# Ledger of designs, part 127: peptides against a protein of PDB entry 6A30

Target 1, 150 residues: chain A of PDB entry 6A30
Amino acid sequence: AQDADNVLQPIMDLLDSNLTLFAKICEKTVLKRVLKELWKLVMNTMERTIVLPPLTDQTMIGTLLRKHGKGLEKGRVKLPSHSDGTQMIFNAAKELGQLSKLKDHMVREEAKSLTPKQCAVVELALDTIKQYFHAGGVGLKKTFLEKSPD

## One batch from the design tools (peptide; made by RFdiffusion4, then SolubleMPNN)

Design b2_p27_7_s2 (from b2_p27_7, 13 letters changed)
Fold by OpenDDE base, seed 3:
Structure b2_p27_7_s2 (fold): chain B 150 residues (1-150), chain A 27 residues (1-27)
Amino acid sequence: as target 1 above (150 residues)
Amino acid sequence: MTASQKRIQKLTEELKKAREEKEKEEE
């Protein structure tokens, strides 16, 4: 349980502020689309982080997410004009797109079978992140999260 | 409750409030 929490904390730190911002600025349909793309990104990132480095490199998820998250410094969010909100979404999408490109540069080391302990941590992490994205029914539908290729 | 569960609850409340505030601003 604690290991799964440790893996999820950096992801949640990145997402909490961004999701709160998106909830304030996006229309409901746009927010759902953003959440779906974020879900795909998180799932892909988790898969890679668990499969490529042993869980001991907890610093890699945090560093990958933090290297991309450092651009969102504490700029006093003056209510951006409609143009600035679109630019923020575009910048966030661009940062997320760079995470997708990082996908292509991570050398597929041979699919080492996860240890039973790693599998248990992954399962718990997946259940927790599904609950996070569902957000008590405000976020993504359970049916979408369950049908997503894990 | 785990630390992650507490964060999920907090986020759920924040997202719910943000949605309710938007629905009120659109009225």
Scores: peptide ipSAE 0.212, ipTM 0.737, DockQ to the pose 0.831
Fold by OpenDDE base, seed 5:
Structure b2_p27_7_s2 (fold): chain B 150 residues (1-150), chain A 27 residues (1-27)
Amino acid sequence: as target 1 above (150 residues)
Amino acid sequence: MTASQKRIQKLTEELKKAREEKEKEEE
């Protein structure tokens, strides 16, 4: 449990800031699309984090994700006029696009077989992150999260 | 409750609130 929490903390820190902004700016349909892309990004990041480096490298991904998240905090949420909302969505989408480039920089380390302990941490982390993205029914549907390639 | 579970609850409440505020602004 504690190991799963440690893996999830950096991801949740990034997501909490971004999802709160997206919930304010995006319409329901746009928010759902953003959540789907974030889900894919998180899954890819978790796979690389848990499968490739020893548990100690939690700091590296937290730092990579945090470098991209820092650009978002300085937006004084002025209540966007209808025109500003579109620009904010565009900026948020651009930032998400930059996060997708993180996919290219993470070396395809060969799928090392996870140890039983790592498998247990991954399973618990995946269950927790599914609950996070479901967000009590405000976020993604359970059926989508379950059909996602685990 | 784990730290992650507490964060999920908090986020759920914040997202719900943010959506309700937006729905009120569109009306």
Scores: peptide ipSAE 0.198, ipTM 0.728, DockQ to the pose 0.792
Fold by OpenDDE base, seed 4:
Structure b2_p27_7_s2 (fold): chain B 150 residues (1-150), chain A 27 residues (1-27)
Amino acid sequence: as target 1 above (150 residues)
Amino acid sequence: MTASQKRIQKLTEELKKAREEKEKEEE
Protein backbone atom coordinates (compact mmCIF):
# COMPACT_ATOMS: atom_id res chain seq x y z
CA ALA B 1 0.00 0.00 0.00
CA GLN B 2 2.69 2.51 0.94
CA ASP B 3 4.75 1.69 -2.14
CA ALA B 4 1.77 2.24 -4.39
CA ASP B 5 1.02 5.50 -2.63
CA ASN B 6 4.60 6.65 -3.11
CA VAL B 7 4.40 5.89 -6.83
CA LEU B 8 1.11 7.72 -7.19
CA GLN B 9 1.92 10.86 -5.22
CA PRO B 10 3.91 12.62 -7.96
CA ILE B 11 1.26 11.75 -10.54
CA MET B 12 -1.53 12.94 -8.30
CA ASP B 13 0.32 16.18 -7.60
CA LEU B 14 0.33 16.92 -11.29
CA LEU B 15 -3.18 15.71 -11.94
CA ASP B 16 -4.88 17.43 -9.00
CA SER B 17 -4.07 20.91 -10.21
CA ASN B 18 -4.58 20.19 -13.88
CA LEU B 19 -7.82 18.24 -13.56
CA THR B 20 -9.35 20.89 -11.34
CA LEU B 21 -8.40 23.51 -13.90
CA PHE B 22 -9.73 21.45 -16.79
CA ALA B 23 -12.97 20.77 -14.96
CA LYS B 24 -13.49 24.51 -14.65
CA ILE B 25 -12.57 25.51 -18.19
CA CYS B 26 -13.49 22.54 -20.36
CA GLU B 27 -16.87 21.52 -21.64
CA LYS B 28 -17.85 18.01 -20.55
CA THR B 29 -16.87 16.34 -23.83
CA VAL B 30 -13.54 18.13 -23.98
CA LEU B 31 -12.84 17.24 -20.38
CA LYS B 32 -13.50 13.59 -21.12
CA ARG B 33 -11.10 13.66 -24.04
CA VAL B 34 -8.42 15.30 -21.92
CA LEU B 35 -8.98 12.75 -19.18
CA LYS B 36 -8.65 9.91 -21.67
CA GLU B 37 -5.34 11.24 -22.90
CA LEU B 38 -4.12 11.81 -19.36
CA TRP B 39 -5.18 8.28 -18.50
CA LYS B 40 -3.14 6.89 -21.36
CA LEU B 41 -0.19 8.99 -20.38
CA VAL B 42 -0.37 7.98 -16.74
CA MET B 43 -0.75 4.32 -17.61
CA ASN B 44 2.21 4.44 -19.95
CA THR B 45 4.31 6.33 -17.44
CA MET B 46 3.44 3.95 -14.64
CA GLU B 47 4.14 0.94 -16.77
CA ARG B 48 7.55 2.31 -17.57
CA THR B 49 8.34 3.32 -14.03
CA ILE B 50 7.32 0.04 -12.49
CA VAL B 51 8.73 -2.14 -15.27
CA LEU B 52 11.93 -0.14 -15.55
CA PRO B 53 14.64 -1.06 -13.03
CA PRO B 54 14.13 0.20 -9.44
CA LEU B 55 16.99 2.65 -10.07
CA THR B 56 14.62 4.77 -12.08
CA ASP B 57 13.77 6.79 -9.00
CA GLN B 58 10.17 7.74 -8.31
CA THR B 59 11.79 11.03 -9.11
CA MET B 60 11.75 10.14 -12.82
CA ILE B 61 7.96 10.30 -13.08
CA GLY B 62 8.19 13.35 -10.91
CA THR B 63 11.06 14.68 -13.03
CA LEU B 64 9.41 13.84 -16.34
CA LEU B 65 6.28 15.47 -15.06
CA ARG B 66 8.27 18.25 -13.37
CA LYS B 67 10.50 18.96 -16.37
CA HIS B 68 7.35 19.43 -18.35
CA GLY B 69 5.36 20.85 -15.42
CA LYS B 70 7.79 23.59 -14.28
CA GLY B 71 5.77 26.03 -16.33
CA LEU B 72 2.56 25.51 -14.36
CA GLU B 73 3.34 27.63 -11.33
CA LYS B 74 0.64 28.09 -8.66
CA GLY B 75 -1.04 30.80 -10.64
CA ARG B 76 -4.07 31.69 -8.55
CA VAL B 77 -6.75 30.35 -10.87
CA LYS B 78 -8.42 33.53 -11.83
CA LEU B 79 -11.26 32.20 -13.90
CA PRO B 80 -9.67 32.93 -17.23
CA SER B 81 -11.81 34.54 -19.85
CA HIS B 82 -12.98 32.15 -22.60
CA SER B 83 -9.85 33.07 -24.59
CA ASP B 84 -7.54 32.21 -21.70
CA GLY B 85 -9.24 28.86 -21.21
CA THR B 86 -8.57 27.91 -24.81
CA GLN B 87 -4.93 28.84 -24.45
CA MET B 88 -4.64 26.80 -21.27
CA ILE B 89 -6.14 23.79 -23.02
CA PHE B 90 -3.74 24.31 -25.89
CA ASN B 91 -0.79 24.53 -23.55
CA ALA B 92 -1.92 21.44 -21.69
CA ALA B 93 -2.39 19.59 -24.97
CA LYS B 94 1.08 20.67 -26.02
CA GLU B 95 2.53 19.37 -22.77
CA LEU B 96 0.67 16.09 -23.23
CA GLY B 97 1.98 15.90 -26.78
CA GLN B 98 5.52 16.37 -25.57
CA LEU B 99 5.08 13.63 -23.01
CA SER B 100 3.73 11.37 -25.74
CA LYS B 101 6.83 12.01 -27.83
CA LEU B 102 8.99 11.11 -24.88
CA LYS B 103 7.42 7.66 -25.14
CA ASP B 104 9.10 7.18 -28.49
CA HIS B 105 12.55 8.18 -27.26
CA MET B 106 12.67 6.06 -24.14
CA VAL B 107 14.51 2.91 -25.13
CA ARG B 108 12.29 -0.07 -24.49
CA GLU B 109 14.29 -1.69 -21.79
CA GLU B 110 13.52 -5.39 -21.91
CA ALA B 111 10.20 -6.10 -20.23
CA LYS B 112 11.52 -7.80 -17.12
CA SER B 113 8.88 -9.92 -15.47
CA LEU B 114 7.46 -8.09 -12.50
CA THR B 115 8.16 -9.61 -9.12
CA PRO B 116 5.09 -10.60 -7.09
CA LYS B 117 5.66 -7.50 -4.98
CA GLN B 118 5.80 -5.29 -8.05
CA CYS B 119 2.63 -6.91 -9.39
CA ALA B 120 0.83 -6.19 -6.14
CA VAL B 121 2.01 -2.59 -6.23
CA VAL B 122 0.89 -2.25 -9.85
CA GLU B 123 -2.52 -3.72 -9.11
CA LEU B 124 -3.06 -1.44 -6.17
CA ALA B 125 -1.74 1.55 -8.07
CA LEU B 126 -4.00 0.78 -11.03
CA ASP B 127 -7.04 0.44 -8.83
CA THR B 128 -6.24 3.71 -7.10
CA ILE B 129 -5.67 5.51 -10.40
CA LYS B 130 -8.93 4.12 -11.79
CA GLN B 131 -10.70 5.57 -8.79
CA TYR B 132 -8.80 8.80 -9.23
CA PHE B 133 -9.76 9.19 -12.88
CA HIS B 134 -13.34 8.16 -12.16
CA ALA B 135 -13.49 10.91 -9.54
CA GLY B 136 -16.82 9.79 -8.10
CA GLY B 137 -18.45 9.81 -11.53
CA VAL B 138 -17.29 13.27 -12.60
CA GLY B 139 -14.32 11.90 -14.49
CA LEU B 140 -14.04 8.91 -16.80
CA LYS B 141 -16.63 6.16 -16.88
CA LYS B 142 -15.77 2.95 -15.06
CA THR B 143 -16.39 1.04 -18.26
CA PHE B 144 -13.69 3.01 -20.03
CA LEU B 145 -11.23 2.54 -17.21
CA GLU B 146 -11.91 -1.18 -17.05
CA LYS B 147 -11.69 -1.68 -20.81
CA SER B 148 -8.56 0.38 -21.14
CA PRO B 149 -5.76 -1.82 -22.41
CA ASP B 150 -3.95 -2.49 -19.18
CA MET A 1 -7.61 5.19 4.31
CA THR A 2 -4.41 5.84 2.34
CA ALA A 3 -3.13 9.30 1.50
CA SER A 4 -4.04 8.63 -2.12
CA GLN A 5 -7.59 7.72 -1.18
CA LYS A 6 -7.94 10.95 0.75
CA ARG A 7 -6.67 12.87 -2.25
CA ILE A 8 -9.15 11.06 -4.49
CA GLN A 9 -11.98 12.10 -2.21
CA LYS A 10 -10.80 15.68 -2.14
CA LEU A 11 -10.38 15.78 -5.90
CA THR A 12 -13.80 14.21 -6.38
CA GLU A 13 -15.37 16.94 -4.31
CA GLU A 14 -13.45 19.68 -6.10
CA LEU A 15 -14.29 18.32 -9.55
CA LYS A 16 -17.93 17.94 -8.58
CA LYS A 17 -18.06 21.55 -7.43
CA ALA A 18 -16.28 22.77 -10.54
CA ARG A 19 -18.73 20.88 -12.75
CA GLU A 20 -21.76 22.14 -10.87
CA GLU A 21 -20.49 25.70 -11.15
CA LYS A 22 -19.93 25.30 -14.87
CA GLU A 23 -23.35 23.76 -15.46
CA LYS A 24 -24.87 26.77 -13.72
CA GLU A 25 -22.91 29.15 -15.94
CA GLU A 26 -24.11 27.38 -19.08
CA GLU A 27 -27.82 27.74 -18.07
Scores: peptide ipSAE 0.194, ipTM 0.725, DockQ to the pose 0.807
Fold by OpenDDE base, seed 1:
Structure b2_p27_7_s2 (fold): chain B 150 residues (1-150), chain A 27 residues (1-27)
Amino acid sequence: as target 1 above (150 residues)
Amino acid sequence: MTASQKRIQKLTEELKKAREEKEKEEE
């Protein structure tokens, strides 16, 4: 349980502020599309984090999240005018695109078989993150989360 | 409840509020 929580905390730190912002600025259909892309990103990040050795991963995720977080500090959140909201969505999409490119630069180490302990952590983390993205029915549909390749 | 579950509950409430406010702006 604690290990799963430790894996999820950095992801949740990134998502909490961004999802709240997107919920305010995006139309419902746009928000759902953004959530689907974030879901894919989170699933890919979790897969890598659990398969790779802990020491390299916390630093890499922390560095990735921090590199993306430093772009957010300088913007005094002026309530974005419609133009600023579009730019924020564009910047977030660009950041997601950069995370996707980083996916290509991270060496696909061959799929090492997970230990039973790692499998249990993954299962717990997946259940928790599915609940997070469902957000009591405001977020993604349960049917989408269940059909997503785990 | 885990720390993550508490954050999920808080986020759920914040997202619900944010969407309700946005729906009112779109009308």
Scores: peptide ipSAE 0.198, ipTM 0.733, DockQ to the pose 0.765

Design b2_p27_7_s3 (from b2_p27_7, 14 letters changed)
Fold by OpenDDE base, seed 1:
Structure b2_p27_7_s3 (fold): chain B 150 residues (1-150), chain A 27 residues (1-27)
Amino acid sequence: as target 1 above (150 residues)
Amino acid sequence: MSKSQERIKKLTEKLKEAEKKKKEEEE
């Protein structure tokens, strides 16, 4: 459980900030589309991270995500004016674009056989991510998450 | 609860609050 939490922490930090913003500024239908694209991105990133030696890539993903996450703490939450919303969307799109580039740079190394312990951690992590994207029924439907090729 | 489960709960609450606020602004 703790190992899965450590793996998921950087991803959740990025997603929490972006999803909270999108939830405020986007219509429900747009938010669902964003969630679907983020789900695909996260699944592809996890697939590649599992195929790559887990220890080195977690540090790289964590470092890449951590460099961009520090910028948001100092902003006094002024109520976003409509102009602030557009800039926030642009910044969020830029951050998502960087994740997409990370996807392209993650070379598919040969699927190293995971140990049974690693498989159990990955399974727990996947279940936790499914719960995260479901978000108590506000997010994606369980049926969509279950039909996604894991 | 795991740290991840607590974060899921917090996210769920934030998303519900945002949905409620949008509904109140449409009214």
Scores: peptide ipSAE 0.253, ipTM 0.758, DockQ to the pose 0.841
Fold by OpenDDE base, seed 5:
Structure b2_p27_7_s3 (fold): chain B 150 residues (1-150), chain A 27 residues (1-27)
Amino acid sequence: as target 1 above (150 residues)
Amino acid sequence: MSKSQERIKKLTEKLKEAEKKKKEEEE
């Protein structure tokens, strides 16, 4: 449990900031689409993290995720006029798009087989992320999260 | 509760509050 929490902290820090913003500015259908794209991004990032040696990756992902999360805090939430909301979504989507560059920096190390302990931590982390994206029924449907390639 | 579970709870509450506020502004 504690190891899974440590793995999830950097991801949750980024997601908490972004989801809080998106929840304020996005209509419900747009929010769901954003959540689906974030889910794919998180899954792709985790897949790559699992393939790489555990100690270096948490730090790199945590640093990259933290670098992107800090940019959002300085936005004094002026209640955006309707025009400002679209620009904020675009800016937030652009910031999230920079997380796709993490794709290019993660050197494809050979898929080392996870130890049974690492597998258990990953499974617990995945279950926790599924709960996070479900957000008590406000977020993504469980059926969507379960059909996503684990 | 784990730290992650507490964060999920807090996020859920924030998302519910944001959705409630939007409905109140549309009405």
Scores: peptide ipSAE 0.255, ipTM 0.758, DockQ to the pose 0.836
Fold by OpenDDE base, seed 2:
Structure b2_p27_7_s3 (fold): chain B 150 residues (1-150), chain A 27 residues (1-27)
Amino acid sequence: as target 1 above (150 residues)
Amino acid sequence: MSKSQERIKKLTEKLKEAEKKKKEEEE
């Protein structure tokens, strides 16, 4: 459990800030689409992080995710007018696109078979992330989360 | 509760509050 929390902490730090912002500025339909894309990105990033390199790169992903998240200066969030919200979504989508490119630069080290302990941590992490994206029924539908390639 | 579960709870609350606030602004 603690190991899974440590793995998830950097992802949750990024997602908490971004999802809180998107929940404020996005229409419900747009928010759902953003959540779906974020889900795919997180799943793909986790798959690559856990299956391909040893656990030491958690700091790299956390640092990369945090470097992209730091562009949100603590500036007094004037509720952006509808135009500024669209630009923030665009910037976030651009950052997500850069994370997708980072996906291509993550050296496909030969898929070392995960140890049983690593598999258990991954399964727990995946379940926790599914709960996170479901957000007590406010987020993504369970059916969508279950159909994701595990 | 794990730290992750507490964060999920907090996020859920924030999302619910944001959804409530949007409904109040749309009325």
Scores: peptide ipSAE 0.251, ipTM 0.758, DockQ to the pose 0.836
Fold by OpenDDE base, seed 4:
Structure b2_p27_7_s3 (fold): chain B 150 residues (1-150), chain A 27 residues (1-27)
Amino acid sequence: as target 1 above (150 residues)
Amino acid sequence: MSKSQERIKKLTEKLKEAEKKKKEEEE
C-alpha cells in the first residue's frame, strides 16, 4: 500500500490541481473528454514505466509528468473571467499536447519481468488510479475505466 | 485509509462542489 502511494503521489500532485481547474472551467462533456485523454496518457505512461525501469519510489511516470509539469506553478486559481477561462483551457491543452509528444519520444526499453511484489504494487496502483479518475462518480464512468486496456 | 484514498476523497469533494456550482450558475 505505501509503495503504491509513493508511486501515485507525483501523478496525483499533477492531476489534483489540473482536474480541479478543469472541473471549474470546462463543461461536463469537455471535462469528460479531457479526463479520457489524461487517463490514456497516464495508462500509457504507466505501461511504459512499469515495463521499462525497476519500480523505484520515483516511477518514471512521476519524473516524466514532473519534468513536463514543472511549468504549472501553483497559481491560486482565482475564478477566471470568461477570457481567462479560455486561456487556461488553452494552456492546459498545450500542456496535454506536450505530454502526448513525450509519449512519442520515449524509447521503448526492453520489457523487464515484474517481481510478484512489483505486480501487486502495480495492481494496487491501477485500482487506485481507476478510483481517482472515477472521482466518486463525477469523473470517468467505471465502465470506461474497466474497458481501458490495463 | 491510505494517503491516496484520502486524496481521492478530497478530489471527489472538490469535483462535486464544482459540478454543483455549475448547475447553480446554469439555473
Scores: peptide ipSAE 0.259, ipTM 0.762, DockQ to the pose 0.855

Design b2_p27_7_s4 (from b2_p27_7, 14 letters changed)
Fold by OpenDDE base, seed 3:
Structure b2_p27_7_s4 (fold): chain B 150 residues (1-150), chain A 27 residues (1-27)
Amino acid sequence: as target 1 above (150 residues)
Amino acid sequence: MTKSQQRIEELTKKLKEARKKKELEKK
């Protein structure tokens, strides 16, 4: 349980900051698209965090997520004009893209098979994240979350 | 309930509230 909480904490910090903003600025169809991309990113990040040695990656993911989170605090969220909302989505997409690239640099180490303990943590974390992305029916459909390549 | 589950429930509530507010502002 504590190991799952440690893995989920940085992810939830990222989701809290970004999804609340996207829920405010995005139209329903755009929000769903953003949620799908975030879902892919989260799944990929979890896979790497658990496959890679836990100590160096938690600090790196936490630091990457924290560096990006600090930039959002100073902006008095004036309701961005349509142009500002597009720029924020673009910046968020760029940040997500950078996380994806960092991911590609980390994959070069041999895919060590997950230990049974790591698998149990992943399963618990996945169920928890699926519940969050479903958001009681406001978010992504359960069918999409279940058919996502694990 | 784990700390993560409690946090997810809170985040889910915030997301629902933010979405409802936006839908009301568009009417």
Scores: peptide ipSAE 0.200, ipTM 0.725, DockQ to the pose 0.629
Fold by OpenDDE base, seed 1:
Structure b2_p27_7_s4 (fold): chain B 150 residues (1-150), chain A 27 residues (1-27)
Amino acid sequence: as target 1 above (150 residues)
Amino acid sequence: MTKSQQRIEELTKKLKEARKKKELEKK
């Protein structure tokens, strides 16, 4: 359980900032596309975080996320004007693009066989993430989440 | 319930609320 929490925490930090923004700004079809890309990213990140020693990747993802997370100061939630929405989408897309590039630079280390303990952690983490991405029917379809390669 | 599960429930709630607001604004 604690190991699953350690794996999920950085992923949740990423998802919290980005998905909340996209949910506010995007149309339904655009949101679904974004969710699909984020799902792929999360799956890849989770696989790597569990297969690779957790300490090195948490620091890199955490450092990348921490550097950008400080900018949301306490300011009055003025409804962002249409211009602010576009800038926010651009910034979020840039962040997602950087994460995608990180994927390309991370060598496909051969899927080392997960230990039974690691498999149990992955399974628990996957179930939890699937629930989030389904979002009670607002997000991705269960059928998509189940057919996605683990 | 793990801390991550609790956080996911919160995030799910936020996502649903954000989406509901967006749908109301279109109307």
Scores: peptide ipSAE 0.209, ipTM 0.729, DockQ to the pose 0.647
Fold by OpenDDE base, seed 4:
Structure b2_p27_7_s4 (fold): chain B 150 residues (1-150), chain A 27 residues (1-27)
Amino acid sequence: as target 1 above (150 residues)
Amino acid sequence: MTKSQQRIEELTKKLKEARKKKELEKK
């Protein structure tokens, strides 16, 4: 449980800042697309953090998120005008695109079989994140979350 | 309930509220 919390905290920090903003500014269809990309990012980040040798789980997610998250200052963003919302979406899309490209440069360490403990942590983390991305029916469909390659 | 689960519930609530507000503003 504590290990799952450690993995989830950096992800939640990312999600809290970005998804709350996107929920406010995006239309339903745009939000779903953003959520899908964020879902992929989160899944990839979790997979790498958990599958990669015990480099402190916090540092990998934190570094992946920090290297790209340093640009999103905690500014109490006043609801940006329509122009500001578009720019924020564009910036977020750019950040997501950069994160996707980083996937190609990270040396795929051979997927070591997860220990039973690691599997349990992953499962708990995935269930929790799926719940968040579903957001009581406002976010992604359960079917999408379940069919996503885990 | 883990700290993460509690936080996820809070975030879920915030997200849901934000979307409800956005949908009401369109109307």
Scores: peptide ipSAE 0.235, ipTM 0.750, DockQ to the pose 0.692
Fold by OpenDDE base, seed 2:
Structure b2_p27_7_s4 (fold): chain B 150 residues (1-150), chain A 27 residues (1-27)
Amino acid sequence: as target 1 above (150 residues)
Amino acid sequence: MTKSQQRIEELTKKLKEARKKKELEKK
């Protein structure tokens, strides 16, 4: 359980910073696409965090968060006017593109087989993350989440 | 419930609330 928490904390920090914002700014169809890409990224990140020494992943996640977090100064999120909404979607798409590039960097490492302990941690973490991404029905469909390669 | 599970529950709630607000703003 504690090992799963250690894996999930960086992921949850990423999700908290990005998904809540995207849920506020994105149209339904855009949000679903963002969630799908983030789901893939999370799965890859979990695999790496468990297989690789945690130091590199925290730095990558931290670097991603820092690069994206610089724009989240305490500025009063003025509900974007229609023009601002387009810019916010563009920014979200740019962020998604950066996440996709990260995904590609993350996939390049040889998929080392997880040890049984690592598998158990992933499974426990996966169930929790699936619940978040489903978000009680407003997020991703359960069928999509279940078809994702474990 | 683990700390992560509690946080996921909170994040899920925030996500739902954010989405509901967005849908109301669209009407």
Scores: peptide ipSAE 0.193, ipTM 0.718, DockQ to the pose 0.656

Design b2_p27_8_s1 (from b2_p27_8, 13 letters changed)
Fold by OpenDDE base, seed 5:
Structure b2_p27_8_s1 (fold): chain B 150 residues (1-150), chain A 27 residues (1-27)
Amino acid sequence: as target 1 above (150 residues)
Amino acid sequence: SLEEEFRKKVKEAIEKKKKEWEEKTGK
């Protein structure tokens, strides 16, 4: 349980920071698209993090997440006028695009077989993330989440 | 509007999940 929490915490911090913003500013269809992209990013990040030795991965994810999280705090989200809303979505999409580039910078280590303990941690982490992305039915559909590669 | 309602629901759901996580982790 504690190991799962350690893996999940950086991911949850990312999700909280980004999804909260997107939930506020995005139209439904845009939000759904953002959620799908974030889901892919999370899955890719987890795949890389769990296969790699624990010490290096927490720092890399944490550092990448911290760099993007700091940019979000300074924006006094003035409730955008219609024109401001589009710009905010554009800016948020740009930030999301930068997060997606993380995929290119993280070297995929060869898929090593996980130990039973690692598998249990991954399963617990995935279940938690799926619940988060499902968001009581307003987020991603369960069918979409279940089709994502573990 | 439907969009406002959706955003509200998503926000509430996210906040709920965040709270559940915080409670679980003791943070």
Scores: peptide ipSAE 0.039, ipTM 0.536, DockQ to the pose 0.089
Fold by OpenDDE base, seed 1:
Formats: sequence, structure tokens, C-alpha cells
Structure b2_p27_8_s1 (fold): chain B 150 residues (1-150), chain A 27 residues (1-27)
Amino acid sequence: as target 1 above (150 residues)
Amino acid sequence: SLEEEFRKKVKEAIEKKKKEWEEKTGK
């Protein structure tokens, strides 16, 4: 449980920050698309964090995620105009795209088979993330989450 | 609007899940 929490916490912090922003600025169909892309990103990040030596990747992911989260702290909850929302989505999509490119560079490390303990941690982490992305029925459909390649 | 209602529901769901996670992890 503690190991799963250690893996999930950086991911959840990122997701909370980004999803809160996206929920404010995106219309329903755009938000669903964003959620699907975030789901893919999270699955890819988890696969790497657990399959690759966890210590170096958590710090790197945490640092990458922390650098991106600090840019949004500008205080006044003005409902961003449609133009501001579009630019924020574009910036977030650009950031997600950079993370996806980082994927292509890291895929070269041999997929070490997960130990049974690591598999149990992954399963617990996946269940938690599925619940988060389902968001009480307002997020992604359970059928979509279950069909995601684990 | 349906869009505003959806945004509200998603926000509430996210905040609920965040709170549940914080309670579980002791943060």
C-alpha cells in the first residue's frame, strides 16, 4: 500500500492540477478528449516508473511535473475568456506532447519483467487511478478504462 | 447550461477524489 502511494502521489498531484484547470476551461467533448490523453500519459508514466528503477524516475517525473504546475498559480480566478482557455489548452497539450516525446526516448530500455510484488503494486495503483478517472461517472467510462492496455 | 453543469460535476468529482486520497494518505 505504501509503495503504491509513493508511486501514485506525484501522478495524482499532476492530475489534480491539470484536471482542475481543464474542468474549468474545457467544454464536455474537449474535456473527454483531454481525459483520454491524460489517461494514456498516466498509464505510460506508471509503466515506466514501475518497470524502470523507481527512484530515478520518480524524481525526474516529479521535477518535470513540478516545473509545469508552478506556471498556473497566477491568482485571480477570472473565468478565462475563450481565447485564454484555448491558449491554456494549447500550452497543456504542448506539455503533454513533450512528455509523449520523452516516452519515445525512454522506450529503449528493456522491459524488465515485473516481480510479483511490483505487479501487486501496479494493480493497486491502476485501480486507484481508474477510480480517479471515472470520477464518480462524470469522467471516463469504466469500459474504456478496463480496455486500456495495462 | 449543460456544459456548466458538466464542468461543475467534474470539478466536484475531482475535489471529492482528491479529498478521499488526502484522507487515505494522511496528507
Scores: peptide ipSAE 0.040, ipTM 0.540, DockQ to the pose 0.090
Fold by OpenDDE base, seed 3:
Structure b2_p27_8_s1 (fold): chain B 150 residues (1-150), chain A 27 residues (1-27)
Amino acid sequence: as target 1 above (150 residues)
Amino acid sequence: SLEEEFRKKVKEAIEKKKKEWEEKTGK
């Protein structure tokens, strides 16, 4: 349980920060689309974290999250004009794209089979994240979360 | 639990957005 919390905490902090921002700037339909993209990102990040040893990934996720978090503090939240909102979505998508490039770099290490303990932690983390994104029925549909390529 | 706190925050964010949308659209 503590190991799962340690893996989930950085992801939850990222999601909380981004969801709060997107909830303010996006229309409901756009917010749902953003949630779907964030879900894919989280799934891809977990897939990578599973393939890489846990210690290096917490530092990488933490460093990636810290580098992106420092950029958000200084800007006086001028209500982004429609152009600024699009640019923020584009920047978020670009940041997500950089995470995808990190996948290509990480794929080269031999897929060491996850230990049963690591598999259990990942399953617990996945279930927690699915429940989070479902948010009691106000978030993403269960059918969408279950069809995600595990 | 972190899960319950996160669920609560997401629910609050979505409910807040829904309320803001209802206020803007007059529903």
Scores: peptide ipSAE 0.079, ipTM 0.563, DockQ to the pose 0.069; fails the geometry check
Fold by OpenDDE base, seed 4:
Structure b2_p27_8_s1 (fold): chain B 150 residues (1-150), chain A 27 residues (1-27)
Amino acid sequence: as target 1 above (150 residues)
Amino acid sequence: SLEEEFRKKVKEAIEKKKKEWEEKTGK
């Protein structure tokens, strides 16, 4: 549980910051699309965090997520004008794109088989994130969350 | 739990947006 929380905390902090922003500035359909992209990003990040050696890579991903998340926090979101909201979405999308590009630079160390403990942490983390993105039915549909490649 | 708190925050944010949308669309 604590290990899962340690892995999830940086992700949740990033998601909290970004989702709060996106919820404010995005229309419902746009927000849903952003949630889907964030879901993919989180899943990809988790997959790498877990497959990569636990010690250095969680910190690296956490640091990357924090680095990118901190960039989003600075704006006391005055209700941006439509133009400001669009720019914020664009900037957020750019940041997400940069996080996605991290995929290409992370030397896939050969996927060592996860220990039972690591599997349990992953499962707990995934369940937590699924519940988060589902958000009591107002977020992403369960069917979408289950179809997303774990 | 962090999960519950995070889920709550997201739910609140999305529900707020849903409410705003419903108010605008009259649905």
Scores: peptide ipSAE 0.075, ipTM 0.550, DockQ to the pose 0.071

